# Peptides against a protein of PDB entry 1IK9, part 228

Target 1, 211 residues: chain A of PDB entry 1IK9
Amino acid sequence: MERKISRIHLVSEPSITHFLQVSWEKTLESGFVITLTDGHSAWTGTVSESEISQEADDMAMEKGKYVGELRKALLSGAGPADVYTFNFSKESCYFFFEKNLKDVSFRLGSFNLEKVENPAEVIRELICYCLDTIAENQAKNEHLQKENERLLRDWNDVQGRFEKCVSAKEALETDLYKRFILVLNEKKTKIRSLHNKLLNAAQEREKDIKQ
Target 2, 207 residues: chain A of PDB entry 1IK9 as posed
Amino acid sequence: MERKISRIHLVSEPSITHFLQVSWEKTLESGFVITLTDGHSAWTGTVSESEISQEADDMAMEKGKYVGELRKALLSADVYTFNFSKESAYFFFEKNLKDVSFRLGSFNLEKVENPAEVIRELIAYALDTIAENQAKNEHLQKENERLLRDWNDVQGRFEKAVSAKEALETDLYKRFILVLNEKKTKIRSLHNKLLNAAQEREKDIKQ
Target 3, 195 residues: chain B of PDB entry 1IK9 as posed
Amino acid sequence: MERKISRIHLVSEPSITHFLQVSWEKTLESGFVITLTDGHSAWTGTVSESEISQEADDMAMEKGKYVGELRKALLSVYTFNFSKESAYFFFEKNLKDVSFRLGSFNLEKVENPAEVIRELIAYALDTIAENQAKNEHLQKENERLLRDWNDVQGRFEKAVSAKEALETDLYKRFILVLNEKKTKIRSLHNKLLNA

## One batch from the design tools (peptide; made by RFdiffusion4, then SolubleMPNN)

Design b2_p26_5_s3 (from b2_p26_5, 21 letters changed)
Fold by OpenDDE base, seed 5:
Structure b2_p26_5_s3 (fold): chain B 211 residues (1-211), chain C 211 residues (1-211), chain A 26 residues (1-26)
Amino acid sequence: as target 1 above (211 residues)
Amino acid sequence: as target 1 above (211 residues)
Amino acid sequence: SEEEELKKKEEEAIKERRKLLEEEEK
């Protein structure tokens, strides 16, 4: 079961924050339970999949689009743009909500609610759910924080190894060149020495021919 | 201002979850506001720094230790070990709590509360705070998740560079050795050629002398 | 970026290395 609690303002009581709880199984399309409270009274209603389908049909709206609008209205609360207006009559227990467009407002949906006999129990359960959600989110935050700290350590370790590898590559290159230059210079010196010996031998032979 | 809401059970009403809200400035030692609710009624009391000091003195407990016990009792709720027992009289508005040790229970503290005239407002504000806390924690979770994903990408990038650096180092070493062996072999060939020329020149000179 | 600077240093090191190799072939 999924649940969302949203803060809403009723047109009839704009000074009193109300809380709209929606509970559903897997998808909002399958139906949901709506609960409204002002912190003193509570009202609940069950909306079936058939009612959702009927409302979509009555609106001549595609069902997926209609459910998408229900999701925005009922699960997001009054978004910062007041796109949705909520109305409730405590006398009739009739709840309805409108979508406000620039030039047109239309009723998106309506529900008959029933006054809860024990609103305190509903309110306590709602607060319990909020506290449980806070605890779960805190545990998730602590987990993510520890994982981030792990990843940062792992990054620093690899970065340090990478820098050492770069330095070791440069040092290796430099050392190899120096060693090879030394060996080459020894060979060049030996070649020069042998060339000089050849020149001297040739000069001595030319002297021996000249008697 | 800091705030903590905890779920508690009262000895007088163990079947009804109560909520204990504690609000304070910086440190619990500076005093706090306590609010108790059952989702229908609410009771509030202000505890001063002087009252905390007096209770610590009356208990012959070091103030820091006493505040530490208050923090555990009032901010953690009934921990899983039922170490703290909460009592409240709705008639007297007297709230007290006990610490349960293996062989001894003792009263840790007590407060006079006042019944709130408009409990619905207190309950609405409490729910608002819970919802705001959920939203803040969700935003923090999303941020930490994005940072986690960033750190993972950065780790993979550095790891890939490190592996390339290792391979490049090994390839460099191998290539340098091959190139230097070629040059060295050329020089060795030239030395051998010059040595053979010297030997031939010496043999010719020895023939000329015998002649 | 530090990465572009590292890449540029690597390219410069490769270029200097080529020059040194060309001078030793003379």
Scores: peptide ipSAE 0.000, ipTM 0.791, DockQ to the pose 0.005; fails the geometry check
Fold by OpenDDE base, seed 1:
Structure b2_p26_5_s3 (fold): chain B 211 residues (1-211), chain C 211 residues (1-211), chain A 26 residues (1-26)
Amino acid sequence: as target 1 above (211 residues)
Amino acid sequence: as target 1 above (211 residues)
Amino acid sequence: SEEEELKKKEEEAIKERRKLLEEEEK
């Protein structure tokens, strides 16, 4: 089961932050449980897949688009853009929300909620879930931090090996050329010496022929 | 201001998870505000640096060690080790906690709390803080994840460059040796040719002298 | 004698040839 808790402001109680918990299985489209609380009272309702489909049909909206709007309204929390307006009557237990567009506002959905008899239990469970989520996210962050530190060390190690390899390649090239030049110069000197011996022998032979 | 919310179990109400909020400035030693809630009622107290020092003195414990025990008791949440036992009287508003060691249990601290008149506001603020903490931790998680992915890409890039450098070094060595052998063999052939010419010239001269 | 000088040159030439062969085998 997936869960999202968001803070919302009700039009009727703008000074009191309300919390909207939505719980669902796999997809929001399959239905969800909605819980509203003001930190004292709680109200819960179940929205079925059939109700979601009916609301989409009544709105003449494609189901996937409608579910996308539900997700933005119910799971995003009230972002500063006031794109979604939430209304709740404690008397009727009727919850509805509207999407505010530039030129038109329209009702996006409505739910009948039931007042929870023991709101403290719902509130405690909600706080427990928040604390569990914090602990899980903290553990993930600590793990990711340790992995980042490992990856950075591994990167520095490979970078250092790479730089050593580049330098070793240049050194190897330089050493091989130096050794080559030494041996080549030795062979060139031997060739020059042999050429000079051959020239001298030819000159001596020409002198010996000239008596 | 730093804050930690933990779940605790009271000896008097073991079936009801309570939440212990501790808020402090810089260090717990400087004093703290403690808030207890059951999701319906809330109780708050302020503990001064002087009270912490007095409690440490009364316990004949070094202040830093005592603050360390306070931190474990009040900030860790009730871990499964039941090392800390929490007690609260709703009637007296007296909160005390004990450390359970193998052979001895001792009172670690005690606080007088005051019942909050509007517990819903405290509970809402506590939930808001939990949601803010979740959002901040999620943003950190997303950032660390992106960095992790970046570092992994950077590692793979450097690793691939390193492997190419190793292969290029081996290829360079092989190419240089092949080129060297070609030039060396040319020079060796020229030396052999000159030596043969010198030997022939010497033999011809010896024939000319014998002649 | 000229014959000893020739023999010495031949021995030197053989020795140089051996050195060249040994340098080719290295």
Scores: peptide ipSAE 0.000, ipTM 0.785, DockQ to the pose 0.002; fails the geometry check
Fold by OpenDDE base, seed 4:
Structure b2_p26_5_s3 (fold): chain B 211 residues (1-211), chain C 211 residues (1-211), chain A 26 residues (1-26)
Amino acid sequence: as target 1 above (211 residues)
Amino acid sequence: as target 1 above (211 residues)
Amino acid sequence: SEEEELKKKEEEAIKERRKLLEEEEK
């Protein structure tokens, strides 16, 4: 079961933050449980997949698109742009919400809620869920932080090895060239010496032929 | 201002999860505001630095050690070991907690709380704080996750460069040796050729002298 | 004998050639 709690503002009570909890299985399309609370009273309603389908049909909207709008409205809260307006009557227990577009507002959905007999239990469970979520997220943060520190160490180690490899390659090339130049120069000197000996021997033979 | 919310179990109401909020400035030693709620009622008390000092003195405990025990009791909840037992009377509004050791239990602290007139406001604010903390922790998690992915890419890039550098070093060494062996062999062949020419010239001169 | 002197020069030339070959193999 998945759950999302958001803060919302009701048109009837804009000064009092309300909390909207939506609980669902796998997808919002399969139906959901909606809970509204003001921290004193709570109201709950169950919305079936058939009701979601009916509301999509009544709106002449494709079901996937409608569920996408429900997800944006119910799971994100109003968001910073007040794109969604929430209405609730404590008397009728009728909850409805509208999407505000630039030139038109339209009703996106409506649900009948029931007043919870023991709102304190719902509120306690909601706070427990929040505290559990905080603890889980904190443990994940601590794990990710340690993993970041590990990855940074591993990066520094490989970077240091890479820099040493580059330097070693350059040093190797320089050393090899120096050594081979020395050996080549020795062989060139030997060739020059032998060539001079041949020239001298030829000159001596020319002298011996000339008697 | 720092705040910690924990779930606790009261000895008088073990079946009902209570929430203990502690709010303080910089250190718990400077004093704190304690709030207890059951999701319907709330009770708040202010504990001054002087009261903390007095309780430490009454216990004959060093203040820093006492504040350390308060921190463990009030900010972590009971923890998994039930080391701390919490007691609250709704009638007297007297809150006290005990530390359970293997062979002895002792009162760690006691506070007079006052019943909050508007518990719904305190509960709404508490839920708001939890939701804000969830959002902040989630944003931190998403940031750390992206940073981990970045560090992993950077590590893979450097590792790939390092492996290429190692291979390039080995290839360079092999190529240089092969090239220099070819040049050296050419020079050795030239030396041998010149030496053979010298020997032939000497043999021809010996023939001419015998002639 | 002239033959012994020739043989000695040939042995010296062979020895010098061997030394040069050994120096070229180093």
Scores: peptide ipSAE 0.000, ipTM 0.784, DockQ to the pose 0.002
Fold by OpenDDE base, seed 3:
Structure b2_p26_5_s3 (fold): chain B 211 residues (1-211), chain C 211 residues (1-211), chain A 26 residues (1-26)
Amino acid sequence: as target 1 above (211 residues)
Amino acid sequence: as target 1 above (211 residues)
Amino acid sequence: SEEEELKKKEEEAIKERRKLLEEEEK
């Protein structure tokens, strides 16, 4: 079961924050339970999948689009201010809401609610759900913080190894070239010495032939 | 101002979850406001720094230790089950709590509360605080998740560069040694050739002298 | 960038090596 609590204002009581709770199974399209409270009284109604389909048909709106608007109205406490207007009569227990566009307002839905006999139980359960959600989100945040600290340590360790590898590559190249030059110079000196000995031997032979 | 809401059970009403709200400035030691609600009625009291000091003195407990116990009792909705027992009389508005150790129970503190005239306003504000806390914690969670994904990408990038650097170092060493061996072999061949030419020149000179 | 400095050092090392090889053919 999924649940969302939103803060709303009623046209009849604009100074009193109301809370709109919606509970559903997997998708809002399959139906939902709506609960309204002012922190003293509570009202609850059940909306079936068939009622949602009928409301979409009565509005001549495609069902997926209609459910998308229901989701924005009923679950998004943070719709852009003024896009949805909520109305409730405590006498008739009739709840309805409108979508306000720039030039056009239209009824999006209406529900008959029933007054809850023990509103304190509904309010306590609502507060319990909020506290449990806070605790779950805190545990997720602590877990993500620990993972971030781990990833930062692991990044610093690999970065330090990478810098050492770069430096070691440059040092290796420099050392290998220095060693290569030393050995080459020794071999070049030996070649020059042998060439000079050959030239001297040829000059001595030319002197011995000229007698 | 700091605030904590905890779920508690009263000895007088063990079947009804109560909510204990504590609000304070910087430290609980400087005093706090306590609010109790059952979701229908609410009671509030103010506890001063002087009252906290007096309660610590009356208990013959060091103030820092006493405040530490107050923090566990009043802010930790998740103390080990049964360590703290809460009592409240709706008639006298007298709230007191006990610390239960294995062999010893003692009163930790007591407060006179006042019944709130408009409990719905206190309950609405309490629910608003819970919803705002949920939204803040969700925003922190989304931020930490994005940082986690960033750190993971950065780690993978440095790891891939490190592996390439290791492979490039090994390849460089192997290539430099192969090239060094080739040049050394050429110079050794040239030295051997020059030595053979010197030996031949010496043998020809020995023939010319015997002639 | 570190990548440009690495490429520049590789090009310098290749250039010094070419000079060393040309001096060996002599």
Scores: peptide ipSAE 0.000, ipTM 0.791, DockQ to the pose 0.004; fails the geometry check

Design b2_p26_5_s4 (from b2_p26_5, 21 letters changed)
Fold by OpenDDE base, seed 2:
Structure b2_p26_5_s4 (fold): chain B 211 residues (1-211), chain C 211 residues (1-211), chain A 26 residues (1-26)
Amino acid sequence: as target 1 above (211 residues)
Amino acid sequence: as target 1 above (211 residues)
Amino acid sequence: MEEEKLKEEEEKAIKERRELLEEEEK
């Protein structure tokens, strides 16, 4: 079961923050349970897959698009843009919400809720869920922080080894060339010496032939 | 202002989860505000620095150690080890808690609370704080996850470059040696050829003299 | 291993040079 709690403002009670809980299985499309509370009273209703389909049809909206709008309205809370307006009558227990666009506002959905007899239990469970979510997120954050610190150390270690490898490659190339040049120059000197000896021997032989 | 909400079980009402909120400035030692709620009623009290000091003195405990015990009792919730037992009388509004050790239990502190007239406002504010904390922790978690993914990519990139550098160093060494050996062997062959020419010239000269 | 080979080839080249010089002084 998935669950989202959001803050909403009711048009009828704009000074009192309400909390909208939505609970569903896998996808919102399969239906959901909606719970509204003001921290004193609670109201709950069930929305079925068939009701969602009927609302989509009544709106002449593609079901996937409609479910997408429901998700934005019911799971995102009152975003700063007042794009969704929430209405609730405590007398009729009728909950409805509207999407407000620049030039058009339309009713997105409506639900009949029932007043919960023991709202304290619903509120306690809601707070428990929030505290559990905080604990889970904190544990995940601590784990991710430790992993990031590990990865940063590992990156620095490999980077340092890489830089040393680059420098070692350049040093190796330089050293090998220096050594090679020394040996090559020795061989060149020997070749020159032997050539000079051959030239001298030929000159001496030519002198010996010329008595 | 720092704040912690914890779940506790009261000895008098073990079947009903209570929530203990503690709010303080910088350190618990400077005093704190304690709020207890069951999701229907709320009770609040203020604990001053002087009261904390007096309780530490009455316990013959070093103040830093006492504050450390208060922090464990009031901010950690009911840990699985039942190390802290919480008691509250709704009639007297007297809250006290005990530390349970293997062989010794002792009262760690006691506070007089006052019943809140509008508990719904306290409960709403508590839920708001939980939702804000969830949102902040989620944003931090998403950021840390993205950083983790970045660091992992960067590590893989540097590791791959390092491995290529190692291989390139070995290949460079091998290639340079091969090239050097070829050139050196050419020079050695030339030296040998010139030596043979000198030997032949000397032998011919010796023949010409004997002739 | 290859540094050792170049050193060995250098030593061999130096040795051959010495042997050739000693044969020329003879």
Scores: peptide ipSAE 0.000, ipTM 0.792, DockQ to the pose 0.003
Fold by OpenDDE base, seed 4:
Structure b2_p26_5_s4 (fold): chain B 211 residues (1-211), chain C 211 residues (1-211), chain A 26 residues (1-26)
Amino acid sequence: as target 1 above (211 residues)
Amino acid sequence: as target 1 above (211 residues)
Amino acid sequence: MEEEKLKEEEEKAIKERRELLEEEEK
């Protein structure tokens, strides 16, 4: 089961933060449980897949698109742009929400809620879920931080090895060329010496033929 | 201002999760605000630095050690080992907690709380704080995850460059040696050829002298 | 005298050739 809690503002009580809890299996399309609370009272309703389908049909909206709008309205909370307006009557327990577009506002959905007999239990469970979520997220943060530090060390180690490899390549090339030049110069000197000996021997033979 | 919310179990109501909120400036030593709630009622008390000092003195405990015990008791919640036992009377509004050691239990501290007139406001604010903390931790998680993915890419890039550098170094060494051997062999062949010419010239001169 | 110098040069050339061959076997 998945769960999302959001802050909402009711049109009837804009000064009092309300909390909207939505609980669902796998996808919101299969139905969900909606709970509203003001921190004193709580109201809960179950919305079936058939009710979601009926609301989509009544709106002449494709079900996937409608569920996408429900997801934005009910799981995101009222985004900073008040694109969704929430209405609730404590008397009728009728909850409805509207999407506000630039030129048109329309009802996105409506649900009948029931007043919870023991709101304190719902509130306690809600706070427990928040605290569990905080603990899970904190543990994940600490793990990710440790992994981040590990990856940074690993990066520094490879970077240092890479820099050493670059320097070693340059040093190798320079050293090999220097050594080669020395040996090559020795062989060139020997060739020059042998050429001079051949020239001298030829000159002596020319002198011996000329008596 | 710093804040910690924890779940606690009261000795008087072990079946009902209570929430203990502690709010303080910089350190718990300077005093704190303690709030207890069951999701319906709330009780709040202010503990001054002087009261903390007095409790430490009454216990004959060094203040830093006492504050360390308060921090463990009030900020950690009841750890899994029930090392701290929490007691509260709704009638007297007297809150006290004990540290349970293997052979000895002792009272660690006691506070007078006052029943909050509007518990719904305290509960709403508490839920708001939890939701804000969830949002902050979620944003941090997403940031750390992105950084982790970045560091992994950066590591792979440097590792790939390092491997290419190693291969390039080995290839360079092999290529340079091959080229040097070819040039040296050419020079050695030239030296051998020149020696053979010198020997032939000497043999011809010896024939001319015998002729 | 010239024959002795020629023999000395030949011995030197033979020695240098031997040294070159020993360097090729290394």
Scores: peptide ipSAE 0.000, ipTM 0.788, DockQ to the pose 0.002
Fold by OpenDDE base, seed 3:
Structure b2_p26_5_s4 (fold): chain B 211 residues (1-211), chain C 211 residues (1-211), chain A 26 residues (1-26)
Amino acid sequence: as target 1 above (211 residues)
Amino acid sequence: as target 1 above (211 residues)
Amino acid sequence: MEEEKLKEEEEKAIKERRELLEEEEK
C-alpha cells in the first residue's frame, strides 16, 4: 500500500490547514482511500476504479490524463499556488476540488466522505506514518552519507595512485634515455677509436710503399 | 529552535500511542517545551534551565549526565524497549517518567503540564512539522543521491585513466627496450666489422714485410 | 583535453627522442 499526506486549504476554512491523506495499491487508477482531517475531526471515503473511470468519462477526459490530474491535485499538496481549489462541506460530507487555469476553472472530482467516529485513531495513525517516514528517510540519508564518504575515499586513493603512476612513467622514461645515451656514447667512442686505428694503419702502409 | 517528536506509551493508557514533542533552543539544558498528545487532547508544559538544574541536584546526579538521560528519555522515543516508563495523569496534568535498570527503577523527571484549550492547533502544527521534516529529508536524499552519482562517475573516470597510465607505462618500457636493443646491435655489428678490417690490414702488412 | 595534451606531449617527446636517436645513428 502506498500513502501520501499533504496539507490543503479549504475555501470554507482558509485559516485552518487541513491534511489530505490518500492511500492506494500500486496505482492511483486502481482506486484509493481519501482521508481529510483538521486535527480534531476526520472524514474518510473510498474511491473505486469504476468511479475514477466514470469521472474521466463524465469529464470527457482520457483516463490516463485524468489520473495524472488527480495525482497532481491529491498527492502534490501545494502544487504551484492556487492551481487546485478544495471545497468541503462538514454538513453533507461532500468534498470536491477544482482546477483553476488562466481562463477556465472546472471541477476535477468529487467525493462523498463519511465522518470518522474515532478521529483520534486516524490522527494517531497519520502521525505514526509521518514518524515512520522520517525514520526511514533518516536511515536512507545515513546510508547515502556513508556511501559518499566511501566513494570519496576510493576516489582519493585512485587519484593518488594515478598521480604516482604518471610520475613513475616520466621518471622511467627519463632514466631509460639517460642510460641509453651513456651506452650509445661508449659504443660511438669505440667506433671512432677503431676508425682512427684503421686510418693510421692505412697511412703507415702508404709510407711503407713510398722507399 | 530544535524539535523532536517521538511516540510513547503511558502506563495508564498502554493501548493508546501518545506523542511527545520536545522543543528547545540550541541545547536541551537551556530548558525546553514539552507537549503531549493522544491525537485528540494536548497538554503542554515549559521546563526551565533552573528546574533542570534543580532536578539534577535533587537526584544527586551531575547535570551533564542528567541532561544526557533526559535526552535519551524524551528525544529517542523507544530506546531499547522498556528502559523508560512514562506516566501521565489527565486529572492532575502531572507527567513523570522513570528509568528502569536491571535491579533499580528511579524517577528521572516530572513535569506539570497544562491542558491546551485548542488541541487541534497543536496537532495541526505537529503534523505540519512532520511534513516539513519529510520534505527536507527528501531534498537531502536527492542531493546525496546526485552527489553519489557524481562521485561514482569521477571514480570511474580516474580508474580508467589510471589503468591506461599503467598500460602505457608497460608499453613504453617495452618499446624503449626494443628500440635500444636494435640500436645497440647495430653499433655492435659496426664494431665487429671494424675489428675485422683491422685484423685484415694487419695480416696484409705482415705479408708485405715477408714479401 | 588534458589527456589529449598529455598524449600529444608524450608523442612529441617520443618523436623528439626518436629524432635524436636517428641523428645519433647518422
Scores: peptide ipSAE 0.000, ipTM 0.795, DockQ to the pose 0.004; fails the geometry check
Fold by OpenDDE base, seed 5:
Structure b2_p26_5_s4 (fold): chain B 211 residues (1-211), chain C 211 residues (1-211), chain A 26 residues (1-26)
Amino acid sequence: as target 1 above (211 residues)
Amino acid sequence: as target 1 above (211 residues)
Amino acid sequence: MEEEKLKEEEEKAIKERRELLEEEEK
């Protein structure tokens, strides 16, 4: 079961924050339970998949689009854009909400709610759910933080190895060239020595020919 | 201001979850506001720094240790170990809590609370705080997740560079040795050629002398 | 940017050293 609690303001009581709880299974389209509370009283209604389908049909709206609008209205609360207006009559227990566009407002949906006999139980359960959600999110945060610290350590370790590899490559190149030059110079010296011996031998032969 | 809401069970009403809210500035030792609710009624009391000090003195407990026990009792809820027992009289508005050790229970603290005239407002504010905390924790979770994904990318990038550096080092070493061997072989060939010329010159000179 | 520069500097340094060695081999 999925659940969302949102803060809303009712047109009839704009000074009193209300809480709208929506609970559903897998998809909002399959139906949902809606609970409204002001922290003293609570009202609950069950909305069926058939009611959602009927409302979409009555609006001449594609069902997927309609469910998308329901999701935005009921799960996001009155987002910062005041796009959705919520109305509730405590007398009739009739809940309805409207989508407000620049020049057009239209009713998006309506539900009959029932007054809960024990609102304190509903409120306690709602607070429990909030506290449980906080605890779960905190545990997730702590886990993610530890993973971040692990990844940062792993990054620093590889970065340090990379820098050492670069330096070791440069050092290797320098050492190999130095060794190469030494051996090359030894061979050059030997070549020079052999050339000098050849020149001396040629000069001695020319002296021996000249008696 | 810091705030913690905890779920507790009262000895008098063990079947009804209560919520204990504690609010304080910087340190719990500076005093705190305690609010108790059952989702229908609420009770609030202010505990001063002087009351905390007096209670610590009356218990013959070091103040820092006493505050440490208060923190465990009031901010952790009845942790899984049932170490703390909470009591409240709705008639007297007297709240007290005990620490339960294996063979010894002792009163850790007591507070006089006042019944809140508008419990719905307190409950609404409490729910608002829970919802705000959920939103903040969700935003933090999303941020930490994005940071984790960034760090993982950065790790993969440096790991790939490191592996390329290792391979490049090995390739460099191999290439330098191949080039070195080529040049060395050229010099060896030149040395051999010069030695052969010297031997031939010596043989010719020996022929000229025998002649 | 810094790593591309480091790689370009490494490639330049390798190239310059190769050129210097080729000049000493003549």
Scores: peptide ipSAE 0.000, ipTM 0.795, DockQ to the pose 0.005; fails the geometry check

